# Peptides against a protein of PDB entry 2FGR, part 2

Target 1, 331 residues: chain A of PDB entry 2FGR
Amino acid sequence: SSVTLFGIVDTNVAYVNKDAAGDSRYGLGTSGASTSRLGLRGTEDLGGGLKAGFWLEGEIFGDDGNASGFNFKRRSTVSLSGNFGEVRLGRDLVPTSQKLTSYDLFSATGIGPFMGFRNWAAGQGADDNGIRANNLISYYTPNFGGFNAGFGYAFDEKQTIGTADSVGRYIGGYVAYDNGPLSASLGLAQQKTAVGGLATDRDEITLGASYNFGVAKLSGLLQQTKFKRDIGGDIKTNSYMLGASAPVGGVGEVKLQYALYDQKAIDSKAHQITLGYVHNLSKRTALYGNLAFLKNKDASTLGLQAKGVYAGGVQAGESQTGVQVGIRHAF

## One batch from the design tools (peptide; made by RFdiffusion4, then SolubleMPNN)

Design b1_p19_5_s2
Fold by OpenDDE base, seed 2:
Structure b1_p19_5_s2 (fold): chain B 331 residues (1-331), chain A 19 residues (1-19)
Amino acid sequence: as target 1 above (331 residues)
Amino acid sequence: PTIELPPGALAAAAAAAAA
């Protein structure tokens, strides 16, 4: 068996001009360009093209030294892989998020990412953002002439919240075409949760596409998230993203991404625009800067995710500006 | 264009994908 220790330490100085009180926040933040992590992974060749694998990965918070503790909540899987693809057992990214977040040019990290994978409805489940699940079985196909797919099911294990008795159950998957410069994917998922102690289904559909022109990459996402409630009506959000990235001088990358969050339940929109730059000092070390603007309209209260500094909302209809400047080191 | 799915479409699609 081979075992690899790996990680990323990403720490930044971050600023946001408004919190929920209208005050500025600034300090050391984490995970501005890549999520800081510590992990162990390995594989064993079982012969006949079959391999066993394990993956244990937890988030690192460099600003406070993991004051809330360390765990393997990013991924804790055992797997079998071969010509048939890969089966994974354990907590992981759900197949839909694993594939569809790949179109986010900010890699679901920092103040710039697509925020569509979110708990839009004050869902009471631990993973109501649709990103990960406990008790997950996943299957990923090989790539067949560009075509690939992934499927997953997570057991609720009779987890209850209020009158909801199947909290944490997930079913979902994606189909994709990945060939050369083109990537396109469709994802569908349903997760059972609770809102206000009542059973709620979180339905999600996501379409993603990207094309690499060599000189630049374009990427886009279209998503609908719907929390289906028996009482109070559905909470629906339509999220849109369009981004571009380009290499700079062989040592850097510039990124520009726009997102729109149309929050139907409150008839309110939020607009996010982010400019990012990454400067590679080496293969493993980079400097980065992000500048993000978030405009809430009407009843929208979204905030930029300056992790470690401020990730809360703002006052309804308020705009927020965020900055991150940091170091990313991979090992 | 707005993504609008018929009621139960995601559940049906998930069920069909799981079958």
Scores: peptide ipSAE 0.009, ipTM 0.393, DockQ to the pose 0.014
Fold by OpenDDE base, seed 4:
Structure b1_p19_5_s2 (fold): chain B 331 residues (1-331), chain A 19 residues (1-19)
Amino acid sequence: as target 1 above (331 residues)
Amino acid sequence: PTIELPPGALAAAAAAAAA
């Protein structure tokens, strides 16, 4: 049996030139290169190739010392694993997000990440971004010849909002091929939620692929998110991402990522472009900088996610520039 | 390229995968 304490403290100085009022915001932010976290994990060998596992992980907010408290909302699982793969019980990344966010070169955090995994419809569920779920059972296959898959189901546990009686129910999964430099995946998910107190299905399809050329990596995502409402029509967003990363001088990494969010319900697009650099001072410590531009068109009000400084929207049709400069330390 | 799925396609796929 083993128990490992682990974590990341990632803190930055962040700036965005516009908030919802058109004013600049700046200060100390968190999680610009990796989500800051504290966790415990361990395994027990049960013999015969069977293992028990646990994983408890919570977010750290280094700017305020977790003033709002600490929890294990990032992951709180118990697992059995073996030649059959892994079964997990507890709050975790849903299988679709776990796999498909891996193509995001900005690690699904800071001002640069792919923002497709979002609550596009003012969904009233706690996890309407499609990233995690409570009451989750997950199964992950082994990798066999490059092929792998993951499936998940989350119980709603009779959570109700308005007339919606199945809020938080998730069903989804992915199939993938991971072999050498190539990764490709298809994810499908449906989550039950509410919009305006009415039952709504959040349907998501995501295609991801990456190829590591050694000198550079290319990565891409294609996603459709659809909040299917009985009244008012569907809220559909088509999201596209293309990114490249390259090692620099053996100690650095440069990243460039573009995303397009075609928000069909408001007939409006947003364009995001982010340049990032990570400088490794050691295996565990890095300096980083991110520069992001978000151009909203028409009725689009998207904002960059400068966690700890400003993560709200902007005025319709406004552009936002964001900067993060920080330290990431892993332990 | 436009991503467009028929109504219920994701639900049907999810149900088939769970089965």
Scores: peptide ipSAE 0.009, ipTM 0.374, DockQ to the pose 0.014
Fold by OpenDDE base, seed 3:
Structure b1_p19_5_s2 (fold): chain B 331 residues (1-331), chain A 19 residues (1-19)
Amino acid sequence: as target 1 above (331 residues)
Amino acid sequence: PTIELPPGALAAAAAAAAA
């Protein structure tokens, strides 16, 4: 058996020109290119191609030294793997987010990522962004001729909020084709939650595709999230993303990504455009810079996620510009 | 860097912390 200690420390100087009061925010932030983390993982060969595994991973906040404590909320799994694929037990990325966020050229991190995996409806569940779940069982197939899939179920354990009695239940999965330069996936998920103390279903459908041309990569996402409420009508958001990345001089990567969030319940759109650059000083250390612009229309109040500096919303119809410059170190 | 811990190192560390 082996045990590996691993991590990432990613810290940046960040700026956003507007907060909820219209004031600028700046300071030292975290997780601009990759989420800062500390983890332990290991495997045991059980023979016959069967392996046991564990994975414990928590977020690190380098700007405050984890003042609020440390936990393994990123991942806390035990697994069995073999020719049949992998079964995981414990808190993890849900299969849909694990696969479909792979098309985000900003890796679901910092001010540039696709923000479609969001709590669009003030859902009262802890994971109403559709990213992770507690009490999760997941299964991932092997890759067979490019085809692969993942499925997950999370138990609600009779968690109640108001009159909702199944909060935290997740069911979802994806099918994918990953072969050479091409990747394409369809993900479907439903999560039980509450809005205003009433039972609500968070339905999600996501299509993703990417193609690596060698000289550049193109990537795209199409997503619909729908919070189905018994009272007040459905809260639907259609999210779109298109991105391109290219290697620069063998040591760098430039990324450009556009996203549109069509928030149907408030008849309001938000447009996000992000330019990113990563410069590899080594295999483990990189410098990076991100420049993001978020334009809210009408009643939209979305904010860029400058973690550690400002990750809240802005005033309705306001635009926000964000900058991050930082160091990522992996160990 | 990835630090590979020998088998039982975490158990030893836990024991040392409890002592």
Scores: peptide ipSAE 0.056, ipTM 0.478, DockQ to the pose 0.189; fails the geometry check
Fold by OpenDDE base, seed 5:
Structure b1_p19_5_s2 (fold): chain B 331 residues (1-331), chain A 19 residues (1-19)
Amino acid sequence: as target 1 above (331 residues)
Amino acid sequence: PTIELPPGALAAAAAAAAA
């Protein structure tokens, strides 16, 4: 049995050339290469290949010293694991996001990530981005000949918003094949939420694949998110991503990623292109730089997620450029 | 850095802090 204290402090200087007013924003931001975090985890060997585990993890905001407080909203789980796989109880990444975000070369963090896991419909639920859930039970299979799967259910606990019941209920899972250089997976999820105080289902389907050629890695995502509303019609977004990464000189990594967000409810597209570089000074410390371009078309108002500086939208049809340069330290 | 604690160390520390 062991208990491990762990964390990451990732802080950057960030710039975006446009906010919602058309003005530039710049300053000290957080979580540009990895989400800054503090956590505790541990395991107990129960014998016979059975283990108990716990994991408590919260986000750190290095720019303000966690002025709004600290919590374990990243993960707060107890688990049993063995030859059967792992069962987890508590708030965590939902199985679909845990698996399918692994194809994002920017690790779902900073100005470069795939932004498909989003609240596209002004959903009133706490986790309408489809990333995490409260009251979650999850199960992960072992890897069997490359095949693996994960399943999850989150209880709504009779939470209501307006006339919507069952808010916060999640059901979802993935199937995957992970063998050597190849990874491929399919994820399906449904979450109950509310939009305008009315019951809404957030349906998500995601396909992901990657292949590591040694000299470079290719990765791709195909996603459809659909908020099914009883009144006002469905809000559907099709999101696409293609990325490449390559090691540089044994100490660096270059990344290039393109994403397209086809927002059907407003008949508008957004294009994102990001170039990133990570330089490892050690096993625990890295310097990084990201350069991102976001081109909104028509009624699209998407903004880059320069956390701690500016993460809001822009004016309809406006383009945004973002830069992050920072230090990541793991402990 | 990662800090590994022996089993029960956090419980002992919590008990000591609560006394």
Scores: peptide ipSAE 0.046, ipTM 0.485, DockQ to the pose 0.226; fails the geometry check

## One batch from the design tools (peptide; made by RFdiffusion4, then SolubleMPNN)

Design b1_p23_2_s1 (from b1_p23_2, 8 letters changed)
Fold by OpenDDE base, seed 3:
Structure b1_p23_2_s1 (fold): chain B 331 residues (1-331), chain A 23 residues (1-23)
Amino acid sequence: as target 1 above (331 residues)
Amino acid sequence: EVELPELLAKLREEAAAAAAAAA
């Protein structure tokens, strides 16, 4: 059996020019290029091609030393794997987010990521962003000639909010084709939640694709998220992303990504454009810089996620500019 | 990435060395 300690410490200086009051915020932030984390993982060969595994991972907040404590909410799984694929038990990324966030060139982290995986409706569930789930069982197939899939189910355990039952129930999965430079995936998910104390279904469909040309990589996402409410109508968001990345001088990477969030319930759009650069000092240490611009139209109040500095919204129809400059170290 | 048993061994050695230096 093996047990590996691993982690990432990613800390930055961040600036946003507007908060909810229209004031600038700046300071030391976390997780600008990759989410800071501490984890333990291991495997045991059980023979016959069967392996047991565990994975315990929590977020690190380098700016305050985890003042709110440490937990394994990023992942806390036990697994069996073999020729049949992998079965995981425990809190983890749901299969849809695990696969479809891989097309985000900003690794679903910092001020530049695709923000489609979001709680668009003030859902009262803990994971209404569609990223992770408690009480999750997941299955991932092997890759068969490029084709692969993942499926998940999370138990609600009779959790209630207001009059809503089955809160936290998740069912979802993806199908994918991964072969050489090409990746393409389709994900579908439904999560039970509550809005205003009333039962609500969070439905999600996501299409992703990427192609690595060697000299550059292109990536794209198309997503629809719909909070289906019994009263008040659906809250629907269509999210789009297109990104490109290219290696620079053998030690760097430049990234450019655009996203559009069409928030149908408020008939308002938000546009996000991010330029990023990563400079590898070693295999494990990098410097990075991100520059993001978020333009809200009409009633949109989206804010860039400068974790540790400011991750709230802005005034309706306001634009926000964000900068992060930081160090990422992996161990 | 570091194997936990090796890390723990190193930490124990360092702790022992620190204790010896403090004594």
Scores: peptide ipSAE 0.036, ipTM 0.445, DockQ to the pose 0.321; fails the geometry check
Fold by OpenDDE base, seed 4:
Structure b1_p23_2_s1 (fold): chain B 331 residues (1-331), chain A 23 residues (1-23)
Amino acid sequence: as target 1 above (331 residues)
Amino acid sequence: EVELPELLAKLREEAAAAAAAAA
């Protein structure tokens, strides 16, 4: 059996030029290149190719020393794995997000990531961004000649909000092809939630692909989220992402990513473009910088996610510029 | 059941080993 302590401490100085009041925000933020985390994991060989595993992982907030506490909300799983793949029990990334966020060149964190995995409809569920779920059972296949898949189901445990029942129920999965430089995936998910105290289904479809050319990597995402409401009509968002990364001088990486969020319910678009640079001081320590621009059109109020500094929205139709400069250390 | 001090010692050893492997 093995037990490993692992983590990332990622802390930055961040700036955004506009908040909801039109004022600038700046300070010390977290998780600009990778989500800061502390975790424990281990495996036990049970013989016959069967292994038991555990994984406990929580977020670290280096700016305030986890003043709000520490938990294992990132992942808290027990698993069995073998030739059949892996079964996980416990809170985790849902299979769709686990796979499809892998195409985000900004690692689903900081001011540059794809923000499509979002609560677009003021859903009242805790995980209405479609990223994680409580009470989750997940299954991941092995990779067979490039083909792989993942499936998940989360129990609602009769959670109710207003008149909505089954809140927190998740069902979803992906199919993928991962072979050499190529990765491609299709994910489908439905989550039960509530909006305004009324039952709402969060449907999600995501297509992702990447190709590593050696000299550069290209990555893309196409996503539709739909909060299906019985009253008031559907809240639909089409999200698009295209990114490129390239090594620089053997010790650095430059990243450029564009995303478009077409928010149908408000007939408004937001455009995000981010330039990032990572400088590896070692295998475990890096310096990084991110520069992001977010243009909201019409009624759009999206904000860049400068965690620890400002992650709220802006005024309708306003543009926001964000900067992060930080240190990432992995252990 | 592993007592916390023993667990912490083991985790430190594993972390050190991982660090050495990453160096």
Scores: peptide ipSAE 0.000, ipTM 0.354, DockQ to the pose 0.042
Fold by OpenDDE base, seed 5:
Structure b1_p23_2_s1 (fold): chain B 331 residues (1-331), chain A 23 residues (1-23)
Amino acid sequence: as target 1 above (331 residues)
Amino acid sequence: EVELPELLAKLREEAAAAAAAAA
C-alpha cells in the first residue's frame, strides 16, 4: 500500500478594472495557473490485478490561509481499479467536466479559463455549474486503442428545494478518442436542480477536441447548457472556445484562448480573450502571467474569475480587463 | 406563472448577489 501527500500552492497579484459598481479591484489572489490544493491519496494492491484507492483533496487559499475552513470538496473518493477500469465512490469531478475541461488550455483556473461550466440560471443546487457532485458513483473505462469513456450517477437523496424533490441528482457521461496528438470527446449530462423553488433540469452537451502539432497545440470546445424550467421557459447558453498554446524556449509556454458565451435567455453575448504565459523555474515551480479581456454586450454581466480578489459580475454591457501575476509551486 | 422578463431580472439579481459574496 502507499500513501502520498501532494499539493499545489498558487498565489498571485491580481487586478480587474471593474467590479459590479464599476470600481477597480486589486490584491493578492489564489489559483491563477492551477487550483491550489492539498491532498492525500493512496493505493492498495488486492491481488489479481485489483487495486483499492482513496483520494482526499481540498482547495487551499494561500491569500487568507483558508480562513473559511478546509474540506475535501475537490475530491473525496474510494475506488476499485483493474483491467476493467476504475469505479469511484464519493464527491468528485463529474465525468463530463473531468474530461471536457481538459480541453481548456487554462485548466479551468484563473481569469483565462473556459467559463461554460456555470450556473447560468441562478440554480439553487450546490453544484449547478456542472463541475462536481456529491454522492457520486463514477466509472471510467480503460483506453482501448484510443477509445475511452466515463459515466456517472449522483444520488439526490431526496433533497428538496421548494417543490423540487430530486435536487442534486446527476446522470452523465462521455465518449472519447485519445491517441497520440489527437483528443476528441462528446459529453452529455443532466442534473436536477431548482430555480425559484421549481424543479429544473440542467442539461448539458459538450464537444471537445485538441491536436498537438508539437510546435503548437490547438484546442476547442462547443457547449450547450439548458436550464429547463416548467415556468418561464428554458435558459439556454451556447458556449464556444478556441485556444492555442506553444512551448517557448524549452522553459515556457504561451497560451491564447478565445471564448464566446451566447446567452439566449437574455439575447446577450460575452466575448473573452486571454493571453497567458508560464515560465518554469523548475519541474515544480513556475512563474506565470495572465491578461484577460471580457466584453459583455447588451444584458450580459459576466466577470473574470480573479479568485481571492474579485470573481463577481459587472454592470450590463460593461467590459472588464484582468491581470494576474503569480507563483505556482507543486509538491 | 411568472413572466419571463420579471423572472430573468430576479435571476440576474440573485446571481449577481451570489457572485459578489463569493470572495
Scores: peptide ipSAE 0.000, ipTM 0.241, DockQ to the pose 0.010
Fold by OpenDDE base, seed 2:
Structure b1_p23_2_s1 (fold): chain B 331 residues (1-331), chain A 23 residues (1-23)
Amino acid sequence: as target 1 above (331 residues)
Amino acid sequence: EVELPELLAKLREEAAAAAAAAA
């Protein structure tokens, strides 16, 4: 058996030119290139190709030293793996987010990522962004000639909010083809939640693809999220992403990503464009910079996610510019 | 000891996973 201590400390100086009041915000932020984390993991060989595993991982907030405490809310799983694949028990990324966020060139972190995995409807559930779930059972297949899949179910455990009685129930999965330079995936998920104290289904469909040309990588996402409410109609968002990355000088990487969020319930769009650069000082240490521009139209109030500085919205129809410059260290 | 490309891939996967979790 082996036990590994691992982590990332990612801290940045961040700036956004507008908050909800139209004022600038700046300071020390966290998780600009990768989410800061501390974890423990290990495996035990049980023989015959079967392995047991555990994974405990929590977020680190370097700007305040985890003033709100430390927990293992990122992942807390026990698993069995072998020729059949892997079964996991415990809080984790849901299979759909685990696979489909892999096409985000900004790794779902900082001011530049695809923001489609979001609570678009003021859902009252703890994980209404479709990223993680409590009480999760997940299964991941091996790769069979490129084809692979993942499935998950999370128990609601009779959690109630208002009149909703199945809050936190998740069912979802993906199918994928990963072979050489090509990756493509389709994900489907439903999560039960509440909006305004009423039962609501969060339905999600996501298509992702990427191709690595060696000199550059292209990546794309297409997503639809629907919060199906009994009263007030559906809250639907169509999200689109296209990105490119390229190595620079053997030690650097440049990334450019565009996203469009078509928020149907408010008939409003938001456009996001982000330029990022990572400079590897070593295998474990990097410098990075992100420059993001978010243009809201009409009633859209989206804000860039400068964690630790400002992650709120802006006034309707306002644009926001964000910058992050930081250090990432992995151990 | 994970090679840099593998580490970066893992960091991206973990970051994507983390961002998905933090979101």
Scores: peptide ipSAE 0.020, ipTM 0.399, DockQ to the pose 0.028; fails the geometry check

